# Designs tried in a protein design run: peptides against a protein of PDB entry 2MBZ. Part 78

Target 1, 143 residues: chain A of PDB entry 2MBZ
Amino acid sequence: GINLTPEEKFEVFGDFDPDQYEEEVRERWGNTDAYRQSKEKTASYTKEDWQRIQDEADELTRRFVALMDAGEPADSEGAMDAAEDHRQGIARNHYDCGYEMHTCLGEMYVSDERFTRNIDAAKPGLAAYMRDAILANAVRHTP

## One batch from the design tools (peptide; made by RFdiffusion4, then SolubleMPNN)

Design b2_p21_1_s1 (from b2_p21_1, 11 letters changed)
Fold by OpenDDE base, seed 5:
Structure b2_p21_1_s1 (fold): chain B 143 residues (1-143), chain A 21 residues (1-21)
Amino acid sequence: as target 1 above (143 residues)
Amino acid sequence: SRERALKRAAGALAAGSAYLS
């Protein structure tokens, strides 16, 4: 699991405990390349590494919320660029994330109520907006 | 703050989702 003390985990993730999902993740995706890559890459992560990841996620959330508040469509250049940054962030921090994988993640954000609820905590409809932006970004990068 | 807590929850889940495929 996450190599942090309980105190460090709380400082980084708050009341959310990513280890709550460890068993489910292993059961559903334990035999995938993505899982193996993520486990290998994150095994050496420090508290500071995890904090940087959370900071990136928070910044991305703020970007999407700002786009929504401005009325920018999910297939706007701004929204698609934010989606691209999200994809690249996953690639840097966890596993190789192509556009097909990214669209699958986007669909999960709206199909799994646990993800929808937590994402939409920042703004109602954010999960759907992100999904749409992810899809649009994938389309524009698919020749 | 509540806003930070909400963003942290969303961010943590977003980061966690990177383990899901």
Scores: peptide ipSAE 0.050, ipTM 0.688, DockQ to the pose 0.489; fails the geometry check
Fold by OpenDDE base, seed 1:
Structure b2_p21_1_s1 (fold): chain B 143 residues (1-143), chain A 21 residues (1-21)
Amino acid sequence: as target 1 above (143 residues)
Amino acid sequence: SRERALKRAAGALAAGSAYLS
C-alpha cells in the first residue's frame, strides 16, 4: 500500500484513505499490467510525491467544477482537455493509460457508487460530467 | 467545506487512477 504513516496519510488525503480499496483491487485486478505498474511506480513515492499527485487532482477537480459552473458541455474543448490531462496524469504517476482504459475508468466513476459519492462531494453530477468528458476526449483522439 | 469536498473528490480520482482499472 501507500508507504506513509497514518499522520502523513491524513495530511495528504484527509478523511479519504485510498488504501481502503487495496484488498478489493488486489482481488479484482491483481493480475493486470496496470496493477503491477502502479505497484512498482508508487513503491518509491514519498509523502511529497503523493502530495503532488493530490495537488494535481485538486487542480483538475477545480477545473472540471469551473467548466460545469460555466455551463461548458462535457464535449467542449476545455472539458476534453481536462480529461486528457487526467489521462496523462494517470500515465505519469501510475500506469499506462490508453483511451480505452480511460473510458473504462470514467464509466467506473458513475457505475461504482463509492466513487460517484466521493467525486460528487465536490459538485453534484461531477462524476457523470467527467465520464462524459473522458469519453468525448477518447472519441476525438480515436476517430 | 468546499475545500474538503474537493480534496475528497481528488482522493477518489487518485484511488481510481491508482488502484482500479
Scores: peptide ipSAE 0.049, ipTM 0.687, DockQ to the pose 0.630
Fold by OpenDDE base, seed 4:
Structure b2_p21_1_s1 (fold): chain B 143 residues (1-143), chain A 21 residues (1-21)
Amino acid sequence: as target 1 above (143 residues)
Amino acid sequence: SRERALKRAAGALAAGSAYLS
């Protein structure tokens, strides 16, 4: 799990505990490279590291919401750039995230109701918008 | 909100590490 004290976890994540999915993730994907990479990388993360990650995620969320509010299509340059930054953030902080993996994550955002609910809490339809932007970004970066 | 964004991010991290087929 996240190597923070309960108080530190509360300070960073509030009432939401990201470790609530630890058992399920381990049971379903514990033997994957992505899981191992994430565990190894995050094991050394400090409170400040986690806070930076959350700040980056918040900024990206605001960016996507702003694009939607402006009526920018999910395959616009702005939306695709946001998707690329999302992919790079995952790669930097958690595990190698190629375009194929990224598109799979995008599909999960709309197929798993738990993800959809969590994402759309920021703005209805955000999960679908992100999925479409992720796919468009993947297409433009592949031959 | 900040809280909702945190929930999304945290959930995405947990699921992302466990969505490789």
Scores: peptide ipSAE 0.079, ipTM 0.710, DockQ to the pose 0.318; fails the geometry check
Fold by OpenDDE base, seed 2:
Structure b2_p21_1_s1 (fold): chain B 143 residues (1-143), chain A 21 residues (1-21)
Amino acid sequence: as target 1 above (143 residues)
Amino acid sequence: SRERALKRAAGALAAGSAYLS
């Protein structure tokens, strides 16, 4: 789990606590390399590390919302670049994330109502837009 | 602001999604 005090967790994540899903994550993905890598990598994370991760996520959220507001297609260079940065952020902070894995994550954003609801809290349709951008980015990198 | 809170929630969930795989 995340090695932060309740106060620190609130400061970083607000009302969202990733540890709420620890058991489910272990049940569904505990036997994957990604889970192992994430546990190993994040074990030493400080509050500042988690805050950085949140800041990066917030930035990407803003980028996607701005792209949507501007009417940019999800397969635009801007949207695909944002998707690529999202993929690289996962790779940097959690686990090796190839394009196939990233595509699967995108599908999860629209198939799991919990993800859809919370992502779309920033803007309706954001989860679907991200999924589409992620897929487009994967396609352009898979000749 | 509410918008900030919503962004934070989305970001936190996005980070959580990285946890999920």
Scores: peptide ipSAE 0.050, ipTM 0.686, DockQ to the pose 0.502

Design b2_p21_1_s2 (from b2_p21_1, 10 letters changed)
Fold by OpenDDE base, seed 2:
Structure b2_p21_1_s2 (fold): chain B 143 residues (1-143), chain A 21 residues (1-21)
Amino acid sequence: as target 1 above (143 residues)
Amino acid sequence: SRERALRRAAGALAAGAMYLS
């Protein structure tokens, strides 16, 4: 779990409480290396660390939205680069995230309606766009 | 607001990593 006070959690995450999914995450992924790595890394995270993570996510979201607004294909270099940065961000902050793992995350964004709804709140179709960019990025790095 | 929507999206993106791990 996130070791922040309720006030700090509100400041960082607002109305979204990631801890509400703690039990589900443990049930679904608790036996994976990714889960263990994430727990180890985030155990020492401060409010500043979590805020940085949110800022990075915000920036990436704006970047993808801008690409969509510009009509850039999801397999454009710009979109694939954004996907790569997303993958690397996960790797830095949470767990080793290879291209296959990243592709699986992309699929989750469109297959789990909770993620789709939350992501598409920024722009309709954003989750699908991200999934497509993630897949394209994975393909170009797996010749 | 768009800012609120982006915040929710950012949270979802971060939660995506946490959801898998």
Scores: peptide ipSAE 0.056, ipTM 0.704, DockQ to the pose 0.603
Fold by OpenDDE base, seed 4:
Structure b2_p21_1_s2 (fold): chain B 143 residues (1-143), chain A 21 residues (1-21)
Amino acid sequence: as target 1 above (143 residues)
Amino acid sequence: SRERALRRAAGALAAGAMYLS
């Protein structure tokens, strides 16, 4: 799991505790390459590393919210670029994330109520917007 | 606050990297 004290976890993640899903993730995806890659990469992460990841996620969330507030379509260049940055962030910090994998994650954001609730806490409909942007970005980058 | 909501959302996005479907 994340090797931070409860206080450090609160400083980085606030009320969200990613470790609460550790058992479920292991049970469902523990035998996948992505899981192994993520465990390997994150094993050496410091508090500063996790904070950077959180900051990147915060920035991306703000970008998507701003796009929605501006009325930009999910298949706009801005939204697709944000989706691409999201994909690249996952690839950099956790595991190889191709466009197909990314679209699967996007679908999970709208099909798993836990993700939907957490994401939409920033703005109602954000999960669906992200899913659509992720899909559009995948389409523009594949033949 | 909106900031807390954004933080929760960011956390969810980060947690998403732990899932594969």
Scores: peptide ipSAE 0.056, ipTM 0.701, DockQ to the pose 0.549
Fold by OpenDDE base, seed 1:
Structure b2_p21_1_s2 (fold): chain B 143 residues (1-143), chain A 21 residues (1-21)
Amino acid sequence: as target 1 above (143 residues)
Amino acid sequence: SRERALRRAAGALAAGAMYLS
C-alpha cells in the first residue's frame, strides 16, 4: 500500500492507519477501475504528497465545520462548493470521481459507521452534512 | 445495482485515502 516507513506514516496520519483497510478494499473493489487508478497514481507518492493530501482533507473539514457552525444549509453555495472541492480532490489524488460516484461516497459516509465515526470526530453530524452537500452539488451539476 | 457497485468502490478508496473519511 503506502510506501512509507512506520515512522513516516505516523507523522502523516497519526494514530489513523489507512493500511488497516487495505485488505477490505482489495476484497471489495480490487477489480474496479477506481482501485486500479488509485494504485497507479499513489504508487509514486512521497511523504510530502501524502502530507499534502492530509492537509487538503483537514482544510476541507474545517471548512465544512465552519459552515455548520454558521448555520449554512448543506445545499448552500458554500457547502456545495466545498463538496465540489472534495470531489475534485478525490479526482486529482486518487481516481476519476464523477457526481454519481461522489454521491455514492456520501451515502457510504452515513451508512458505514466506521466512516461516520471517523468523520464525526471533527464534529457530530459532519458526515450527514457532507452527504447532503455532496448530493446538492451533484444535483446542481446534473441537467 | 450500479449504485451499490460504485458505493463499494468509492468507500474502499475513501478509506485508504483518508479524504474526509
Scores: peptide ipSAE 0.060, ipTM 0.730, DockQ to the pose 0.063; fails the geometry check
Fold by OpenDDE base, seed 5:
Structure b2_p21_1_s2 (fold): chain B 143 residues (1-143), chain A 21 residues (1-21)
Amino acid sequence: as target 1 above (143 residues)
Amino acid sequence: SRERALRRAAGALAAGAMYLS
């Protein structure tokens, strides 16, 4: 699990407790390379590391919200670039994330109500917007 | 608050990508 005190976890994640899903994640993903890579990388993360990850995610969320508020379509250059940064962030912090994997994650954001609820807390429809941007970005990078 | 709402979203976008799958 995440090596933080309860107070530190609240400071970094707020009401989201990733450790409450540890058993489910192990059951669903435990035999994948992604799970192995994530466990190996995050095992050494400090509070400062987790905070940096959350800060990056916060900035990306604000960026997508701003694009939506501006009326930019999900297949705009701006939205696709944000999706690319999202993909690269996952790769840097958690596990190798190719375009196919990223597309699968995007679909999960709209098909798993837990993800949809968490993402749309920032703005209604954000999960769907991200999914569409992720797909568009994957398409433009597929030769 | 707006900050907490964004942080919940951030969790889903980052660490949540694995933990909610």
Scores: peptide ipSAE 0.054, ipTM 0.705, DockQ to the pose 0.517

Design b2_p21_1_s3 (from b2_p21_1, 9 letters changed)
Fold by OpenDDE base, seed 5:
Structure b2_p21_1_s3 (fold): chain B 143 residues (1-143), chain A 21 residues (1-21)
Amino acid sequence: as target 1 above (143 residues)
Amino acid sequence: SRERALRRAAGALAAGAAYLS
């Protein structure tokens, strides 16, 4: 799990406890390379590391919301660039994330109501917008 | 922040549930 004190966890994640999903994640993904990579990377993460990850996620959310508010299509260069940054962020912080994997994650954002609810809390339709941008970005990078 | 609260579940799910897909 996340090796932070209760106080540190609260400062980074608030009342949400990410460890509540640890068993489900292990059950569904425990035998994958992605899971192993993530466990190895995050084992050494400090509070500051987790805070940076959250800050990056918040900034990306703001970017997508701004794009939606501006009426930019999900397959616009701006939206696709945001999707690319999202992919690279996953790769840096958790596990190798190719375009196929990223597309699968995008589909999960709209098919798993837990993801949809959490993402759309920032703006209705954000999960679908991200999924579409992720797909478009994957297409443009596929020779 | 509100966004952090929103991303906590999505991100933890995404970090953890980035494996859920």
Scores: peptide ipSAE 0.053, ipTM 0.706, DockQ to the pose 0.380; fails the geometry check
Fold by OpenDDE base, seed 4:
Structure b2_p21_1_s3 (fold): chain B 143 residues (1-143), chain A 21 residues (1-21)
Amino acid sequence: as target 1 above (143 residues)
Amino acid sequence: SRERALRRAAGALAAGAAYLS
């Protein structure tokens, strides 16, 4: 779990406790490489680290929303670059995230209602837009 | 605030779902 004090958790995450998913994740995926890598990396994270991660996520959300509002296709260079930054952010903060893995995550965003609901809270259709951008970015980087 | 918390949860959930996809 997140090794922050209750006050620090509130400052970073507000009233919502992300650790409510810890049990489910451990039970379903506790033996995966991605889980192990994430636990290892995040074990040393400070409040400042978590804040940076959340800031990056917020910035990326705003970036995708802006692209959608501007009418940019999901396979535009702008959208694909945003997807690439998303992939690199996952790789840097959580676990090795190749293009195939990223594509799988994109599909999850539209197939798992929990992700769809959470993502589309920023803008309806955002999850689908991100999935398409992720796929396009993966294709352009696949030899 | 809520969105940030949800993204943290999403990161954790993403690890397992990716292996099943």
Scores: peptide ipSAE 0.055, ipTM 0.706, DockQ to the pose 0.193
Fold by OpenDDE base, seed 3:
Order: C-alpha cells, then structure tokens, then sequence
Structure b2_p21_1_s3 (fold): chain B 143 residues (1-143), chain A 21 residues (1-21)
C-alpha cells in the first residue's frame, strides 16, 4: 500500500481514504501488470511525491473545467492536450499508459458510477468531457 | 475481453486516489 502514515495520508488525500479501495484493488487487479508497475513505482514515493501527484491531478481538473466553461469542444486542441498530459502523468507516476489504455480509462470514468461521481464533483459532465477528450487525443495519435 | 482486462488494470489507480479527481 501507500507507505505514508495516517496523518500523511490525510494531509495528501484529505477526505478521500485510499484504504477504502486498496483491498478491492488488490483483490480484483492485484495480478495485473499495471498494478505491479504501480506498486513498484510508488513504493519509494514520499509524501511530497504523492502531493505532487495530487497537485498535478488538481491542475488538470481545473484545466478541463476551464475548457468546459469556455465552451471549448472536447476535441479541441486544448482539450486534447490536456488529455495527453493526463495520459503522460499516469505513465510517469503509475504504469505504462498507451492510448488504448487511456481510452479504457476514459470509458471507465463514465461507466463506473464511483468514478463519475468523484470526477463530476468538480463539474457535472466533466467525466464525459474527459472521456471525449481522451478519445479525441487517442484518435489524433493513432495512425 | 481486452477492454475488461484494460479496465481491470486501470483500477490500480484507485488505491492512490490518483486521477480520480
């Protein structure tokens, strides 16, 4: 699991308790390559590392929300660039994330109510917007 | 299916709250 003290976990994740999902993730996905890669990468992460990851995610969230508020379509260059940064962030911090994996993540955002609710807390429809941007970004990078 | 496999792999992110917004 995340090698942080309870206090550090609270400082980084706030009201979100990663331990709520740790057992489920291990049970359902513990034998996947992505899980193993993530565990190996994150084993050495400090509180500061996790904080950077959260800050990066928050920044992307704000960026997508701003795009939506501006009326930019999900297949705009700005939205696709944000999706690309999202993909690269996953790749750097957790596991190899190609475009197909990324599109799968996008679909999960709209098909799993837990993800949809969590994402749309920032703005209703954000999960769908992200999914569409992720797909558009994948399409433009697929020959 | 490959989609389910990818979705399962993506679930690893849930443990760290990353990209769950």
Amino acid sequence: as target 1 above (143 residues)
Amino acid sequence: SRERALRRAAGALAAGAAYLS
Scores: peptide ipSAE 0.059, ipTM 0.723, DockQ to the pose 0.063
Fold by OpenDDE base, seed 1:
Order: C-alpha cells, then sequence, then structure tokens
Structure b2_p21_1_s3 (fold): chain B 143 residues (1-143), chain A 21 residues (1-21)
C-alpha cells in the first residue's frame, strides 16, 4: 500500500484513501505487469513524491475543466494534448501506459461508477470528456 | 474543489488499477 502515516495520507489525499482499492485491484489485476510495475515503483515514494503526483493531477483537472468551459471539443488539439500528458504521467509515476492501455483506462472512467463519480465531482461529464479525449489522442498517434 | 476529483481517480490508479479486459 501507500507508505505514508495516516497523517501524511490525509495531508496528501484528504478524505480519500487510495488503499481502499488495494484488495480489489489485487484480485482483478494482481497478475498484470501494470500492477507489478506500480507496486515496485511506488514502494519508494515519499510524501513529497505523492504530493507531486497529486499536484499534477490537480493541474490536469484544471486543464480539462477549462477546456470544457471553453467549449473545446474532446478531439481538439488542446484536449488531446491534455490526454497525452495524462498518459505520460501514468507512465512516469505508475506503469508503462501505451495508447491501448490508456483507452482502456478511459473506458473504465465511464463504465465504473466509482471512477465516474470521483471524476465528475470536478465537473459533470468530465469523465466522458476525458475518455473521448483519450480515445482521440490514441487515434491521432496510431494512424 | 474541482481539482480533488482527478486526485481521487489518480489515487485509485496509484493503488494499482490497470484496465478493463
Amino acid sequence: as target 1 above (143 residues)
Amino acid sequence: SRERALRRAAGALAAGAAYLS
């Protein structure tokens, strides 16, 4: 799990505890390379590392919300660039994330109500917008 | 906070979530 004290976890994640998903993730994807890579990579993360990851996530959320507010299509250059940054962030911090993997994650954001609820807390429809941007970004990079 | 939404999603990802197969 996350190698932080309860206080540190609260400081970084607030009321949300990522470890609440540990058992389910292990059961569903424990035999995948992604799971192993994530566990190995994050095992050495400090509080500062996790905070940086959350800051990056916050920034990306702001970008997507701003794009939606501006009426930019999910297949716009701006939205696809944000999706690309999202993919690269996953790759840097957790596990190798190719375009196919990324599209699968995008689909999970709209098919798993837990993800949808969490993401749409920032703006209704954000999960769907992200999914569409992720798909568009994948398409443009795999002609 | 708008920003907390993706943080929660990222938290789930950090727990090791991969993809739907």
Scores: peptide ipSAE 0.053, ipTM 0.711, DockQ to the pose 0.354

Design b2_p21_1_s4 (from b2_p21_1, 9 letters changed)
Fold by OpenDDE base, seed 1:
Structure b2_p21_1_s4 (fold): chain B 143 residues (1-143), chain A 21 residues (1-21)
Amino acid sequence: as target 1 above (143 residues)
Amino acid sequence: SEERRRRRAAGALAAGAAYLS
C-alpha cells in the first residue's frame, strides 16, 4: 500500500484513497510483472513523489478538458499526444505500459462505473474522451 | 476546493489504480 499517514493521504489525494482498490488489484494482477514493478517502484515513494504524480495527473486532466472544450476530436494530434503522455506517465511511475495495456486501461475507464464516475467528476464524458484518445494513439503507433 | 479534490481523485484512478483492467 501507499506508505503515507491518513493526513498525508488526504493532503495528496483528498477524499479519495487509492488503497481502497488494493485487494481487487491483487486479485486481478497479483501474479503479473506489472504488479511487481509497481510495488517495487512505489515502495520508495515519498509524499512529495505522490504529490508530483497527482500534479501530473491534474495537468493532464486539464489538458484533456481543454481539448474537449475546444471541440478537438479524440483522434486529433493534440488528444493523441495527451494520451501518449498519459501512457508514458504510467510507465515512469508505475509499470511498463505498452499500447495494448494502455488500450485496456482506456476501456476500463468506460466499462467500470467506479472509474467513469470519478473521472467524469472533472467533466462529463472525460472518461470516454480519454478512452478514444488512448485508442487512437495506440492505433497510430501500431499500424 | 472540491473541484481540485475531484481532479486529484480522477488522476489517482487514471494512474495509481490502473491495475483494475
Scores: peptide ipSAE 0.055, ipTM 0.715, DockQ to the pose 0.417
Fold by OpenDDE base, seed 4:
Structure b2_p21_1_s4 (fold): chain B 143 residues (1-143), chain A 21 residues (1-21)
Amino acid sequence: as target 1 above (143 residues)
Amino acid sequence: SEERRRRRAAGALAAGAAYLS
């Protein structure tokens, strides 16, 4: 799990506890390279590291929301660039994330109601928008 | 609140990135 005290976790994540998914993830993906990499990399993370990760995720959320509000298509350059930054953030903070893996994550955002609800809390339809942008970005980078 | 909504969204993204493969 996240190596933070309950107080620190509250300060960083507020009412949302990402560790709520730990058992399920271990059961379903515990034997994957991505899981291994994430566990190894995040084991040394401090409160400040997690806060930075949350800040990056929050910034990305704001970018996608702004794109949606501006009426930019999910396959626009701006949306695809945001998706690319999202992919790179995953790679930097958690595990190697290729375009295929990224599209799988995007699909999860719309197929797992828990994630859809959490993401769409920022803006209705955000999960679908992100999924579409992720897919578009993957397509443009896959000959 | 808007802040909590954003935090939940960010947390969901982080959770997916952190746990899923």
Scores: peptide ipSAE 0.057, ipTM 0.716, DockQ to the pose 0.644; fails the geometry check
Fold by OpenDDE base, seed 2:
Structure b2_p21_1_s4 (fold): chain B 143 residues (1-143), chain A 21 residues (1-21)
Amino acid sequence: as target 1 above (143 residues)
Amino acid sequence: SEERRRRRAAGALAAGAAYLS
């Protein structure tokens, strides 16, 4: 699990305990390269590292919400750029994330109701918007 | 926000798990 004290976990994640999903994640993806890479990278993460990751996520969420509020299409440059940053963030913090992988993640955001609910807590329809932006970004980067 | 942290944490864990769809 995440190498943080209970207090540190609370400070970073609040009432959400990511370790509650450890078993499911391992069962579903434990034999994948992505899982291996993530475990390897995050093994040395400090509280500050996790906090940074959360801050990055919050920033991206705000960007997407702002784009939606502004009526920007999911295939707009702004939305696609946000999607690209999302992809790069995953690659930097967790595992190699190409455009195909990113597209798959986007699909999961709308197909797994748990993800949809969690994401849409920020704004209804955000998961779908992100999925669409992720797909558009992938398309524009496919020569 | 708390909601965003929850989402990101879930995503990070899920992100630790790739190959989806």
Scores: peptide ipSAE 0.068, ipTM 0.742, DockQ to the pose 0.257; fails the geometry check
Fold by OpenDDE base, seed 3:
Structure b2_p21_1_s4 (fold): chain B 143 residues (1-143), chain A 21 residues (1-21)
Amino acid sequence: as target 1 above (143 residues)
Amino acid sequence: SEERRRRRAAGALAAGAAYLS
């Protein structure tokens, strides 16, 4: 699991234990390159690394919500740039995330109700908005 | 917060998610 002491985990994640999903993740994706890369990268992460990842995720969520509230289309430059930053964040922190992988993740956000519910907690329709932005960003970067 | 917990859950799942092999 996450290579942090119980105290460090509490500081970063509070009373939420992300390792509660470890078994499911392993069962579904344990034999993939993405899983391997993620395990290898995160094995050396410090508390500060995990906190930064959480902060980045929160910031990106707020950014997408702001775009939606402003009425910016999901295929706007702003939305596509946010999607690109999302992709790059995954690539930097977890595993190689090309545009094809990113679109698959985006589709998962709207097809897996658990993801949809979690994402839309910030704003109804956010998962769909992110998916559309991810697709648009992938298209503009694919010759 | 509840929102924080939900985002963490989504992030944790996404970090391990892969559709390409």
Scores: peptide ipSAE 0.058, ipTM 0.720, DockQ to the pose 0.288; fails the geometry check

Design b2_p21_2_s1
Fold by OpenDDE base, seed 2:
Structure b2_p21_2_s1 (fold): chain B 143 residues (1-143), chain A 21 residues (1-21)
Amino acid sequence: as target 1 above (143 residues)
Amino acid sequence: MEEERRRRRRAAGALAFLSML
């Protein structure tokens, strides 16, 4: 699991306990390269590393919300660039994330109600907007 | 106080995703 004290976890993640999903993640993804890479990378993460990852995720969320509020379509250059930054963030922090993997993640955001509820807590429809931007970004980068 | 709790709850939602990746 995450190598933080309960107090540090609360400081970084608030009321969210990522360890509550550890068993489900292991059952669903434990045999994948993505899971192996993520466990290897995150095993050395400090509180400051996790806080940086949260700050990056918060910034990206704000960007998507701002795009939605501006009426920018999910296939706009701005939305696709935010989706690209999201993909690259996953690649840096967790595991190799190609465009195909990223589109699968985007679909999970709208198909798993837990993800949808968590994402849409920032703005209703954000999960769908992100999924559509992720797909558009993948299409523009596919030869 | 309430806005910071809402921000942490929103951030927690984004990380729930990363923990499931």
Scores: peptide ipSAE 0.112, ipTM 0.704, DockQ to the pose 0.390
Fold by OpenDDE base, seed 4:
Parts: C-alpha cells; structure tokens; sequence
Structure b2_p21_2_s1 (fold): chain B 143 residues (1-143), chain A 21 residues (1-21)
C-alpha cells in the first residue's frame, strides 16, 4: 500500500482512499509488469511525491475541463496534448504507459462506472472526452 | 467553497486510482 500515515493520506487524497482498491487491483493486475513497476516506484514515494502527483492530476483535469468549456474537440491539438501529458505522467510516476495501454485506460474510464463517476465529478462527460482525446493522441503518434 | 474542495478531491482521487490500475 501507500506508505503514508492515515493523516498524511487524508491530507493528500482527502475522502478518496486508494487502499480500498488494493485487493481488486492486485486481483486484476497483480501479475502485470505495470503493477510491479507501480509498486516498485511508489514504495519510495514520500508525502510530497504523492502530493505532486495529485497536483499534476488536478492540473490535467482542469486543462481538460477548460478545453471542454471552450468547445474544443477532443481531437484538437490542445486535447491531444493534454492526453499526451497524461500518458507521460503515468509513465513517470507509475509504469511504462505506451499508446496502446493508454487507449485501454481511456476505455476503462468509460466502461467502469466507478471511474466514470469519479472523473465526471469534475465535469459531466469528462471521462468520454478524455477517452476520445487519448485515442486521438494515440492515433497521431502511431505511424 | 466546501463543495468545490470536495469535488476537486474526488477528481484527484480518480487519477490516483487510475494510476494504480
């Protein structure tokens, strides 16, 4: 799990407890390289590291919401760039995230209601917008 | 102000969950 005190976890994640999903994540992904990489990377993370990750995530969410509010298509350069930054953020912080993996994550955002509800809490339809931007970004980077 | 902080924390939490999957 995340090596933070309960107080630190609350400060960083608020009402969201990632540890509540640890068993499910292990059951679904425990045999993947992504899971192993994430466990290895995050084992050394400090509270400051987790806070940075959350701040990056919040910024990205704000960017996508701003794009949607501006009426920018999900396949716009702005949306695709935000999707690329999302992919790179996952790669830096958790596990190697290629365009195929990123596309799979995008599909999960719209197929798993838990993800959809959590993402769309920022703006209705955000999960679908992100999925579409992720796909568009993957397409433009696929030769 | 409290609702907006709760909404932002829920969105941040979603990404943490996604990063673990």
Amino acid sequence: as target 1 above (143 residues)
Amino acid sequence: MEEERRRRRRAAGALAFLSML
Scores: peptide ipSAE 0.105, ipTM 0.711, DockQ to the pose 0.582
Fold by OpenDDE base, seed 5:
Structure b2_p21_2_s1 (fold): chain B 143 residues (1-143), chain A 21 residues (1-21)
Amino acid sequence: as target 1 above (143 residues)
Amino acid sequence: MEEERRRRRRAAGALAFLSML
C-alpha cells in the first residue's frame, strides 16, 4: 500500500482512502506490467511525492473544467493537449501509458459508475469530456 | 465554497488511484 501514516494520508487524500481499492486493483491488475511498474515506482514515494501527484491531478481537472466552461470541443487542441498531459502524468508517476491504454482508461471513466461519479464531482459530464479528449488525442497521434 | 473544494479534491485524488482500476 501507500507508505504514509494515517495522518499523512488524511493530509494528502482527505476523506478519500486509496487503500479501500487496493484489493480490487490487485485482483484486476495484479498480473499486469502496469501494476508491477506502479508498485515499483510508488514504493519510494514520500508524502511530498503523493501531494505533487494530487496537485497535478487537481490542476488537470481545473484545466478540463475551464475548457468545458469555455465551450471548447473535446477534440480541440486545448482539450487534446490536456489529455496528452494526463497520459504523460500517468506514464511519469505510475506506468507506461500508450495511446491505446489511455483510450481504454478513458472508456472506463464513463463505463464504471464509480469513476464517473468521482470525476463528475468536479463538473457533470467531465468524465465523458475527458474520454472524448483522450480519444481525440490518441487519434491525432495515430498515423 | 469549502464543501465544493473538498468535493473537487476528492475527485482529483480519485483520478490518480482509480486510473489503475
Scores: peptide ipSAE 0.105, ipTM 0.716, DockQ to the pose 0.525
Fold by OpenDDE base, seed 3:
Structure b2_p21_2_s1 (fold): chain B 143 residues (1-143), chain A 21 residues (1-21)
Amino acid sequence: as target 1 above (143 residues)
Amino acid sequence: MEEERRRRRRAAGALAFLSML
């Protein structure tokens, strides 16, 4: 699991406990290179590392919300750039994330109600908007 | 305002970890 005290976990994640999903993640992904890479990278993460990752995710969330509030299409350059930054953030912090993998993650965001609910807590429809931006970004990079 | 900020922070925190599901 995440090598933080309960207090540190609360400070970083609030009432969200990522360790509650560890078994499901292992069942679904445990034999993948992505899982191995993530475990190897995150094994050394400090509270400050996890906080940075959360801050990056919060910033991306704010960018997507701002794009939606501005009425920018999910296939706009701004939305696709935010999707690209999201992909690169996953690659930097967790595992190699190609466009196909990123597209699969985008589909999960709208097909798994747990993801949808958590994402849409920032703004209703955000998960669908992110999925569409992820798809558009993948398409523009694979003509 | 604080509850909404906590809700948004929980949502963003969930994204990084849930991206592993």
Scores: peptide ipSAE 0.100, ipTM 0.712, DockQ to the pose 0.558

